# Peptides against a protein of PDB entry 7Z53, part 134

Target 1, 150 residues: chain A of PDB entry 7Z53
Amino acid sequence: PRIKNQADCIPFFRSCPACPGSNITIRNQINALTSFVDASMVYGSEEPLARNLRNMSNQLGLLAVNQRFQDNGRALLPFDNLHDDPCLLTNRSARIPCFLAGDTRSSEMPELTSMHTLLLREHNRLATELKSLNPRWDGERLYQEARKIV

## One batch from the design tools (peptide; made by RFdiffusion4, then SolubleMPNN)

Design b2_p28_6_s2 (from b2_p28_6, 17 letters changed)
Fold by OpenDDE base, seed 5:
Structure b2_p28_6_s2 (fold): chain B 150 residues (1-150), chain A 28 residues (1-28)
Amino acid sequence: as target 1 above (150 residues)
Amino acid sequence: AEAARKAAEEERLRAAYAARAAAEAAWP
């Protein structure tokens, strides 16, 4: 998959390494990505996985975020809870477990990690905005409506 | 000691994301 509009690319994304990052909002970049990204990589294709990817501690319709670390206050992907975590075994110095995402390849393919992190942030941003516009929506509706926009 | 370990792990995580982004940008 390739983004047709080079002006809306993420410059560090493998599928569009020559894309200029100047004058592109994060939102426009994500919208361009969602044109060719399978949403199942972010949300999961199976219900058990999809539930594990959600924040079930509130009715905000959010995806789960890393509970240990943030990137200057910005969300990171949650860690998975794998028996014999292969990510810890392959890079013992980094001590970073595998990320939980809709695609199991997210920890094996660096391009997916960055993309999934951005899409996680966008989903949570959208869900937050939708909550402000629709304060009576429950977490399920917020999640589903944000998912439709992503 | 635990706080120091956590801070070091956070820095490693941040560095890993940065390294991934740099590697992706270098891909053809």
Scores: peptide ipSAE 0.054, ipTM 0.577, DockQ to the pose 0.021
Fold by OpenDDE base, seed 3:
Structure b2_p28_6_s2 (fold): chain B 150 residues (1-150), chain A 28 residues (1-28)
Amino acid sequence: as target 1 above (150 residues)
Amino acid sequence: AEAARKAAEEERLRAAYAARAAAEAAWP
């Protein structure tokens, strides 16, 4: 797998940057998943899109998740809010609306949808762990540090 | 082992999205 940013450190304690063992394990897992993907597919390449992909309802640094559906309690990608949803038009029987992702192709290929969903879950898991390790971090810090590891 | 785990998870996700599609198609 292509491992990215192996030298990244977080301020585990306010006085000391560290890479705790738990963070290393989570990082290695995410990096294994990202071996074949650009992180821009998950986070967006443009700042307006990147903001829309985030959960802004709290200070947990999470990506937005589907509010209508879950996969056995696990997160799914959010839907886009298109007035004329092209994904509904191309397959009327399936009635799958377009997903909101950093890559528009996420709605075109089930493989991409699945990969993005995995990376969404990994980001949110990492952000949750980082919050536990660093309770004073705000949502922006949690999001950015999780993004650096992905 | 990691590749097999990933492939199994991807297949499960594809199945979940297909199940959602079926549920949405059943809406009046």
Scores: peptide ipSAE 0.070, ipTM 0.582, DockQ to the pose 0.024
Fold by OpenDDE base, seed 2:
Structure b2_p28_6_s2 (fold): chain B 150 residues (1-150), chain A 28 residues (1-28)
Amino acid sequence: as target 1 above (150 residues)
Amino acid sequence: AEAARKAAEEERLRAAYAARAAAEAAWP
């Protein structure tokens, strides 16, 4: 990505290892995680799913987040819209539907769900920083450039 | 401190989603 303001380093930008103030240990962990995990698990492998995983309400290049719940002010995965939602059927009192992710098994695999949540947050963080560095980029470019970094 | 915070966050999320997965697996 062409960063217009080189003074503002994106801490997890893979082509720029020397960002002052980035925790190198955390960066290495994220890089290891994203090398092991197919990005399609976060972004979707099919175009219809990939569109449903995006925030289409603005030109910020963000992934969609849960609109009902947050984790102490931090993003959670959005809910899916299933006709016969097995998560709703399992616990009728909780009324918590299955999560939407790039993998249809997101709610069944808690390790993956947790990882998807972390990568969702990282994508949205990166897209936000990219918008600050490149104010003229549209939502599509912000999304694609953030996706390349994750 | 930042690495420890992120690790604790991941563990908390894993535990929360594990409780749900266990409930789904127990569905007859």
Scores: peptide ipSAE 0.099, ipTM 0.620, DockQ to the pose 0.026
Fold by OpenDDE base, seed 1:
Structure b2_p28_6_s2 (fold): chain B 150 residues (1-150), chain A 28 residues (1-28)
Amino acid sequence: as target 1 above (150 residues)
Amino acid sequence: AEAARKAAEEERLRAAYAARAAAEAAWP
């Protein structure tokens, strides 16, 4: 929704470190998507799950990406490590396991996978931009600040 | 043979993402 009435906007001061290059249109679309979909579906609602969704191999504050496949150089969601993977059981010909996401029901809602993928890409883009703007920030700060913006 | 298998899996994965994206785009 284009909020036409600025008088009713509660100024939520999100401390965005100056993002002079951010396409406001893309951010508004992502914020609209994250307002419609609980961001817990991307980041996890529980700390153990949230850690499993992160790339802990570096201090870049990134979410984990698929290590087997890419979409024309673009990130895909990581696979989950389910013993009895319902995605493999329902379609044996496709041989595509369930994706790891912040909601365990993400496997039950395959329609949301594209949206989760877009939000993953956006988080990683934001974390990369924040690292460029703030070279001294550690991976935890980059992750948390990117998460606040999404 | 292993490279061909991996390429086929990647193509199936791309097709699945494309189908899901198309379904979301069709959402009213």
Scores: peptide ipSAE 0.090, ipTM 0.634, DockQ to the pose 0.023

Design b2_p28_6_s3 (from b2_p28_6, 18 letters changed)
Fold by OpenDDE base, seed 1:
Structure b2_p28_6_s3 (fold): chain B 150 residues (1-150), chain A 28 residues (1-28)
Amino acid sequence: as target 1 above (150 residues)
Amino acid sequence: AEREREEQEREELRKRYEEQAERERNWP
């Protein structure tokens, strides 16, 4: 099924609602969550997967975001392109494909999806800040340095 | 030599972007 409208919302489970205005609270929540999360769940443990999780349209060191949906203007995880997408098979009414993440279980557990989404946003925020501080860094350097901080 | 490297890097980036975009177009 083709999602035609980029303005459409998908069901997003928020275990911890992150309000856009409280940078400190979001960071604290992320820090608390990161203590339980292997970075490989966000970035992928294998190079082919890691590359697929990156934004390859620029040299900003960003992770890829969903190009079809947003969460009230905020980034969501990109979709995977599984032929036998279990998310589509389990709920035919919703027609929401599985998310692409470093952990294949992300789509099976909404809590993990939410956490990965928060970490995606944090990575992209950090990469943006690092670019501002270090304008000569390329996308690889920005990506790696942001990954170290997350 | 520097121009050639920059062109190669841009071409590689473009190729990766196109591959990613193609994967996204194959959504059901």
Scores: peptide ipSAE 0.019, ipTM 0.492, DockQ to the pose 0.213; fails the geometry check
Fold by OpenDDE base, seed 4:
Structure b2_p28_6_s3 (fold): chain B 150 residues (1-150), chain A 28 residues (1-28)
Amino acid sequence: as target 1 above (150 residues)
Amino acid sequence: AEREREEQEREELRKRYEEQAERERNWP
């Protein structure tokens, strides 16, 4: 079911620099951010992980988003399914598991979560735009082309 | 005039796919 209640959202961001309909300035900001981020942390370096980071339910080339929470209607990183989730162990009151990222070590570092979230949103925005510009592209091509731009 | 029409058509297509992408996200 779709999350309809905003009260169920996690307010991670008050403003997102990677908004839909971003202009050149926003793109430049994202490019600056990506210079500090290994793309493997966003997309995964291993094929099984990379597949788990993708939305494979459609041909839109999107990355997977959180199935339980949104940020004021915006996408969040998916949760990982760790047997002994360190994020749950460190904060028992919140009971929020670690986010799934391209590097398993980064999933334990909330400092990277914000950046990964922004890159997730930017990827999905780009994939959507590329689909509109290239309607014949399948999900694989959309994903790969968006990945190259991010 | 032709450029403006092309831009409008592109924007309309973008909106349609954006709406589709939102509906087809991995949300419950």
Scores: peptide ipSAE 0.017, ipTM 0.456, DockQ to the pose 0.026; fails the geometry check
Fold by OpenDDE base, seed 5:
Structure b2_p28_6_s3 (fold): chain B 150 residues (1-150), chain A 28 residues (1-28)
Amino acid sequence: as target 1 above (150 residues)
Amino acid sequence: AEREREEQEREELRKRYEEQAERERNWP
């Protein structure tokens, strides 16, 4: 999709055509990528960070998503709340803060950001499916079970 | 046909949950 409004669009590098109909292809690509990616990059290695990466507003076991921007209706990584945001300092014109991810490098490399975004979406998809299959599971269980699958 | 319907229902549920997640605070 052509970014028509640069002011409102986060530059998201669409490397993968997410065809809406082929969840299998996305899964296979994610699985292939996940085999090389430490899950700690998505979930955080430290408990305080891991908590901040979760959506704690509900019991759906979801990871937090960007509250300001979407990628054509799809979730993006949340922004970090850094006092001295290096991403804002490097490019003042873009006014895009650093993304919150399990690895600080995610904000430095668009490729990592894209991958983390895909894994975020996959986690949230899995958590949603698990919720549908197991409606009595709380958010913690949904989160943990989805994390184990990813 | 049933599997496709189930997948569609899951996708709709996913979309609703994502929309909800976007309206709510990520963390306190």
Scores: peptide ipSAE 0.033, ipTM 0.550, DockQ to the pose 0.114; fails the geometry check
Fold by OpenDDE base, seed 3:
Structure b2_p28_6_s3 (fold): chain B 150 residues (1-150), chain A 28 residues (1-28)
Amino acid sequence: as target 1 above (150 residues)
Amino acid sequence: AEREREEQEREELRKRYEEQAERERNWP
């Protein structure tokens, strides 16, 4: 089905909007929430998933971002490709699919989605900074070094 | 040989990007 909701805020599995840029509470509690977010929730615990979470169009070591939507010009998580997408089933009027992350719960809990979005942005920021400091590093090294810092 | 490898790598990167983009278009 067509994605109908193209607003800055994307509805979740629970019909809550994805607005990481405007959620001050989540940003203020990053330290608390990071204790609950394993690196596997951001990067994936399995190699096939980890590869799908990466931007594989260049050698910049970036994580993949949503190609259709942004949050006030900032990156959002990419969409997953589920045959029976539960996010679409819960809110058929919005027609927003589940987000792709290392943990499927990202689409079920707005707090996790927000955190994963922030960590996505942080990874990409770090990878960009590392590239500027080490211009000869390839995408794999940039990705791995950024992952170690996040 | 080097140019051929670079072209192959570029093509592989392109394919992976297109696969990701396709995942965002083909929703049930």
Scores: peptide ipSAE 0.022, ipTM 0.463, DockQ to the pose 0.185; fails the geometry check

Design b2_p28_6_s4 (from b2_p28_6, 15 letters changed)
Fold by OpenDDE base, seed 1:
Structure b2_p28_6_s4 (fold): chain B 150 residues (1-150), chain A 28 residues (1-28)
Amino acid sequence: as target 1 above (150 residues)
Amino acid sequence: SAAEEKAKRLEEERKRYEEQAAREAAWP
């Protein structure tokens, strides 16, 4: 995005100086949340899982989002593709599968789902901003740089 | 997706800004 307030802009590793967002206070709150979370819970600890959590359809460095549902226009976590989906088994009437996250505990602890959703949104926001600041970066670079900030 | 469209929009806005800045910089 266009830098309007340079006082709120921060240099990032191997990137142009960027403003962390439209609201620094919100960003700080998110950072506080991430301090209690292993990044692997969002991004995955293993490469196959990490790839499944990414949007590989473009070079925007985004995490994958739910393709079926949104929360008032905001992104939700993608669904997992489990053969024996425990979320479907526990409540057959709801017919909602487990969400896919970097940790399988997200299915066991629905309280984590909200946090993972927020971090997903934040990553994608950051990647989008980094793309605007560094338009020649490929998806891998955008993904990695956004991941470092989250 | 909405995120893709936003990214494209931001890139276009940046491009326009840079072009305008270049034009302005050409004037002493």
Scores: peptide ipSAE 0.016, ipTM 0.386, DockQ to the pose 0.014
Fold by OpenDDE base, seed 5:
Structure b2_p28_6_s4 (fold): chain B 150 residues (1-150), chain A 28 residues (1-28)
Amino acid sequence: as target 1 above (150 residues)
Amino acid sequence: SAAEEKAKRLEEERKRYEEQAAREAAWP
């Protein structure tokens, strides 16, 4: 489904369901997509940005998710914290700021925002699975191992 | 300003996105 009413919701085009934990076919599809996408757009190319994209409140190796909104119970990208947020200037009634991602241009390209959202969900799914398989791994290792798979 | 220029670009991208989305089938 596509959310179009920007006054009430974040505009979003949902293009993929949740990936099953052990479905290699879906994983291969994601890998095919990521082969054409710079991973730095998801994780950040600089260490300070990469840290800001992570959930540092626990040792689960997760990327940060939106704290205000969900997509039918599924995670969305976190908001950026810009003093002069250009996204707020486009629709003042919606009061939705730009998303935070590895590429500063991601909020300017809704297609990339959607893809980044999918990869966010996949990373967090993988990190969760890796935690169950390796309970002694800390958040840094979980994050790194999930990042290698994505 | 840089913010205004980015806002303009964002609006243009959103317009193109909506036009493309209108041509695509809805996902369940």
Scores: peptide ipSAE 0.013, ipTM 0.326, DockQ to the pose 0.021
Fold by OpenDDE base, seed 2:
Order: sequence, then structure tokens, then C-alpha cells
Structure b2_p28_6_s4 (fold): chain B 150 residues (1-150), chain A 28 residues (1-28)
Amino acid sequence: as target 1 above (150 residues)
Amino acid sequence: SAAEEKAKRLEEERKRYEEQAAREAAWP
């Protein structure tokens, strides 16, 4: 999703807006989505992919985020590192690589990209809160506990 | 300079990325 301002609300699910300043609204939307979505779309179903989707540079239990771009200060999905990146091959003028997610379709459908982005943000939010509540938890514990909540 | 060319390339990438992001629909 493209969030232009933290004070703005964006229409996320039909008549239901997602407001950056309203965590409860976002959480409700995510809860509605996760009732129908396999978490593997976010976290990856295979261990190698799951590791690549994590931020391993610290013990915060975070998912990896895009290191080049942000959405008005908010996290975006990381880019994949494919040798023959189909996103680059499809539109050579755009020169935008595929996003890395648990579901490779994240780059094919903007709707999936938006959903995965929100779930990424929610995971990282939860991990951050859990770290605040449980400062002695390591990154693995934080990651797993946040994953259970999403 | 090489640095200027890189900066220009990165700016163009940013613009294209943002254009794609702008086309990215919120969940319908």
C-alpha cells in the first residue's frame, strides 16, 4: 500500500480504511485477511526462504525490509536477488526487480504486494512490542512469537 | 562523473519504483 501521510487513511478493504495512526484499524484488517491467508505467504514455507525473509543483522526478530526504498517512511518488501529476474525481463523500461516474499506472486499482483507489505509491517510492529515487553528474548523467540500472533 | 551517473541512475530507479508503487492498488 502507498501511505502518503501518517495522518491519512487509505482505503484498504473496500469501505474499510487503513489508517497508519490507527493500529486497531490496521490490525482488524489484518485479522480479517489472515483468516483467509496462509502465513506461509509472508514467512515462506521452506526454511531457506524463511531465513532469507528475516533480518538476521540483529536480535529483534524482524522480517527483512527493502533497503533501497521506503513508502513514505514505512517499510516495503525486500527485493529478491534472482539471476534471471522475471520482473526485470518483463518490463525492461521499469527495471524494478521482483519483491522477495513467501509467495512469488507478490510482485505479479499489486493486491498481494499490498497485503504482504501490511503483514510485514504488522510482524515487525509486533516483534518490536514484544521486545519492549520481554527485553531478554532473543531474535528467534521474538520472531516466533510475532509469527504466532500474525 | 561516474558518481553523477550513478546518482542519476538511482534517481531514475527511484522514480520508476515510485510510479509502480503509485499504481499499486490498495486491497480492493
Scores: peptide ipSAE 0.015, ipTM 0.375, DockQ to the pose 0.021
Fold by OpenDDE base, seed 3:
Structure b2_p28_6_s4 (fold): chain B 150 residues (1-150), chain A 28 residues (1-28)
Amino acid sequence: as target 1 above (150 residues)
Amino acid sequence: SAAEEKAKRLEEERKRYEEQAAREAAWP
């Protein structure tokens, strides 16, 4: 994808066909994908991981996004903080660390990375809309309600 | 693009809510 800071590229990452506020068709496709993939792949199966996947700096119920890079204004998965990062070891020239997701394999397979990116965006979109509709909901409720829809 | 515009609007909304949340969080 084109990264906002054009100095770096993620060579294996595919451009996301989905747009923010995607139409029903795209949403249905995403929902279909989630039917085949455990939600734990996106949200984490363990509470410590789940917390690390969330944006805890606000009460918006958002998943954490990459703070260094964006794809044409679209969110990317956050980087993991692995001491011995296998992604850096496999392609030393790219200097791209592994992405953080509910499954550690997300960075190993471009398909998983793409899917998780889409679901991240969809979650955050839903959470934002839910906040607009329900301004009194706290971050936990927004997060949980968005998770149920994804 | 329309997608970029929508993304921008969403980000602006998020920012507003973040600011509100921060203000609310300052009080018990």
Scores: peptide ipSAE 0.016, ipTM 0.447, DockQ to the pose 0.025

Design b2_p28_7_s1 (from b2_p28_7, 16 letters changed)
Fold by OpenDDE base, seed 1:
Structure b2_p28_7_s1 (fold): chain B 150 residues (1-150), chain A 28 residues (1-28)
Amino acid sequence: as target 1 above (150 residues)
Amino acid sequence: STVIKPLTTLEQLAEEASRLFPFGIPVL
């Protein structure tokens, strides 16, 4: 649901080690969105899935992104590797597999795909900024700290 | 010094969602 005004904001606070004192409204809006959308939909509720959602090729704490497609240079969700991919079966001409997300139903609920995509981008943005602020943090620390903020 | 800011407002999220789904999927 859309927040119409500040009175509609859900009070949900998350860690932000380098948040500005300003723009609390924007942060509150994001917190409201991520409180409405279970963060497990982005990061996965199970450790094996959570690992598969990460870019483990470097120490940047990033989530994995689509390797085939981009959205005007912006990241898209990675594709899943399903044996019987229902997305491929639904539209054989499109030949687009299901997206990999924290919730396996992400492609079944296209209304949330955009949100997952944007939260993916936000995580990676935060991890990148955290790396610039804390050059000595490893990928695990960057991932965890970014996850706390999202 | 670098300060981490939120990526976008709800309006920007809605705009991006609309771009990703130009056929009019409702935004949260």
Scores: peptide ipSAE 0.025, ipTM 0.577, DockQ to the pose 0.036
Fold by OpenDDE base, seed 2:
Structure b2_p28_7_s1 (fold): chain B 150 residues (1-150), chain A 28 residues (1-28)
Amino acid sequence: as target 1 above (150 residues)
Amino acid sequence: STVIKPLTTLEQLAEEASRLFPFGIPVL
């Protein structure tokens, strides 16, 4: 949804293409990055995948987060549960599984992984704020409303 | 509220990724 009032905008990197700046090169790069980010990459294009990407243990409308690792208390993408995990097979010493995201490419390039991680955090932040504003909303409503904003 | 800082280059994204995953991202 297009927000008419700039004061109502949620400050995160996706709003940066609209930021006033003299550096056209930087703006173009931001636009390219944001245009690459589809909601399907974050939330999944298929319902079964979308459900697996959600935290279903509560009614907070959150996306699932990594249960093994955090970034100084900040969320990371959850690991997938693949029988033949190509990430584990690629580097056996690291023992790091592939990440679960809406796009299978989440583990193919670090830049994409970081982008998905940031969007995961943003969704969960939004869902948390929406819960505070609307305490009676259930998890489904929170999830859907946060998804519309991201 | 936490503001997600804009990442304007692929290099910045890579740097953030390295910070987020010091254990190494299994790049395929």
Scores: peptide ipSAE 0.025, ipTM 0.569, DockQ to the pose 0.036
Fold by OpenDDE base, seed 5:
Structure b2_p28_7_s1 (fold): chain B 150 residues (1-150), chain A 28 residues (1-28)
Amino acid sequence: as target 1 above (150 residues)
Amino acid sequence: STVIKPLTTLEQLAEEASRLFPFGIPVL
């Protein structure tokens, strides 16, 4: 399914004082998070995880994207495949599993999830642009170069 | 030719974040 507007957003419901209640609140949280977010949170610090975060179906150097949901055609983080998925336990009705990212906390805070999502999009955008500029680069080169820019 | 642009501003990120998850997300 595609998310087209706020009403179509992933139906997650939780109460947290740090959760966004306004654009000002979310802005402040993003500012706070950006001081802590690094590439390892997006790409993973371990090679097995890093590989799982990549789209290996082509040589485009892309990060993997969600196969079930899109944000009005824009990418979302892929879901993890956990045996005992804690995110599924939070909202039984929604049945949305945890997102797969370089940091497990990516499914804990909306701001972090969003940041990772946006950085995912940026990586893929960069990789796409790099492919256009350097058609002979393979997926590994594209991935690495995009990662360096992000 | 294509141009590689910098990341969007934090304000734009915040706006997108708010739009993506207006009701929050599940906690681990």
Scores: peptide ipSAE 0.050, ipTM 0.639, DockQ to the pose 0.075
Fold by OpenDDE base, seed 3:
Structure b2_p28_7_s1 (fold): chain B 150 residues (1-150), chain A 28 residues (1-28)
Amino acid sequence: as target 1 above (150 residues)
Amino acid sequence: STVIKPLTTLEQLAEEASRLFPFGIPVL
């Protein structure tokens, strides 16, 4: 994401190359991609959509994940709930609805879907790590801080 | 990280997408 206020950043997590699970190279690449693509593709630019993209069942600051499918235990994007789902109509044999993401175009290009999936996983990983480091943070804080790092 | 892979090119993303979605993602 585009960090507008650097004063609100907690550099400790970003600057810790020795922290378990930290991969600076991956984070740098993600930051470069999100700066170019705009993280709104992942989080949504509108508040109603942004809320729908979050896991609201707990206070872990996570994005919502697919409830039906996983990739060898790894998260996939959640499905949207469209009355006339174009994804279902395009490939009737697959019976897979469109994914829900910050941008509806995510389902138009497999490359973008993959990217959004990876960013979803990264957000949730970051939120999980932040929870471990800051157990007193609520879900909103965890979500926002993870979003700043992505 | 075991959670995500490095992002380098669109071609690699396409390959990953094919792996993740063998059922095929519709191009709208």
Scores: peptide ipSAE 0.116, ipTM 0.679, DockQ to the pose 0.028; fails the geometry check

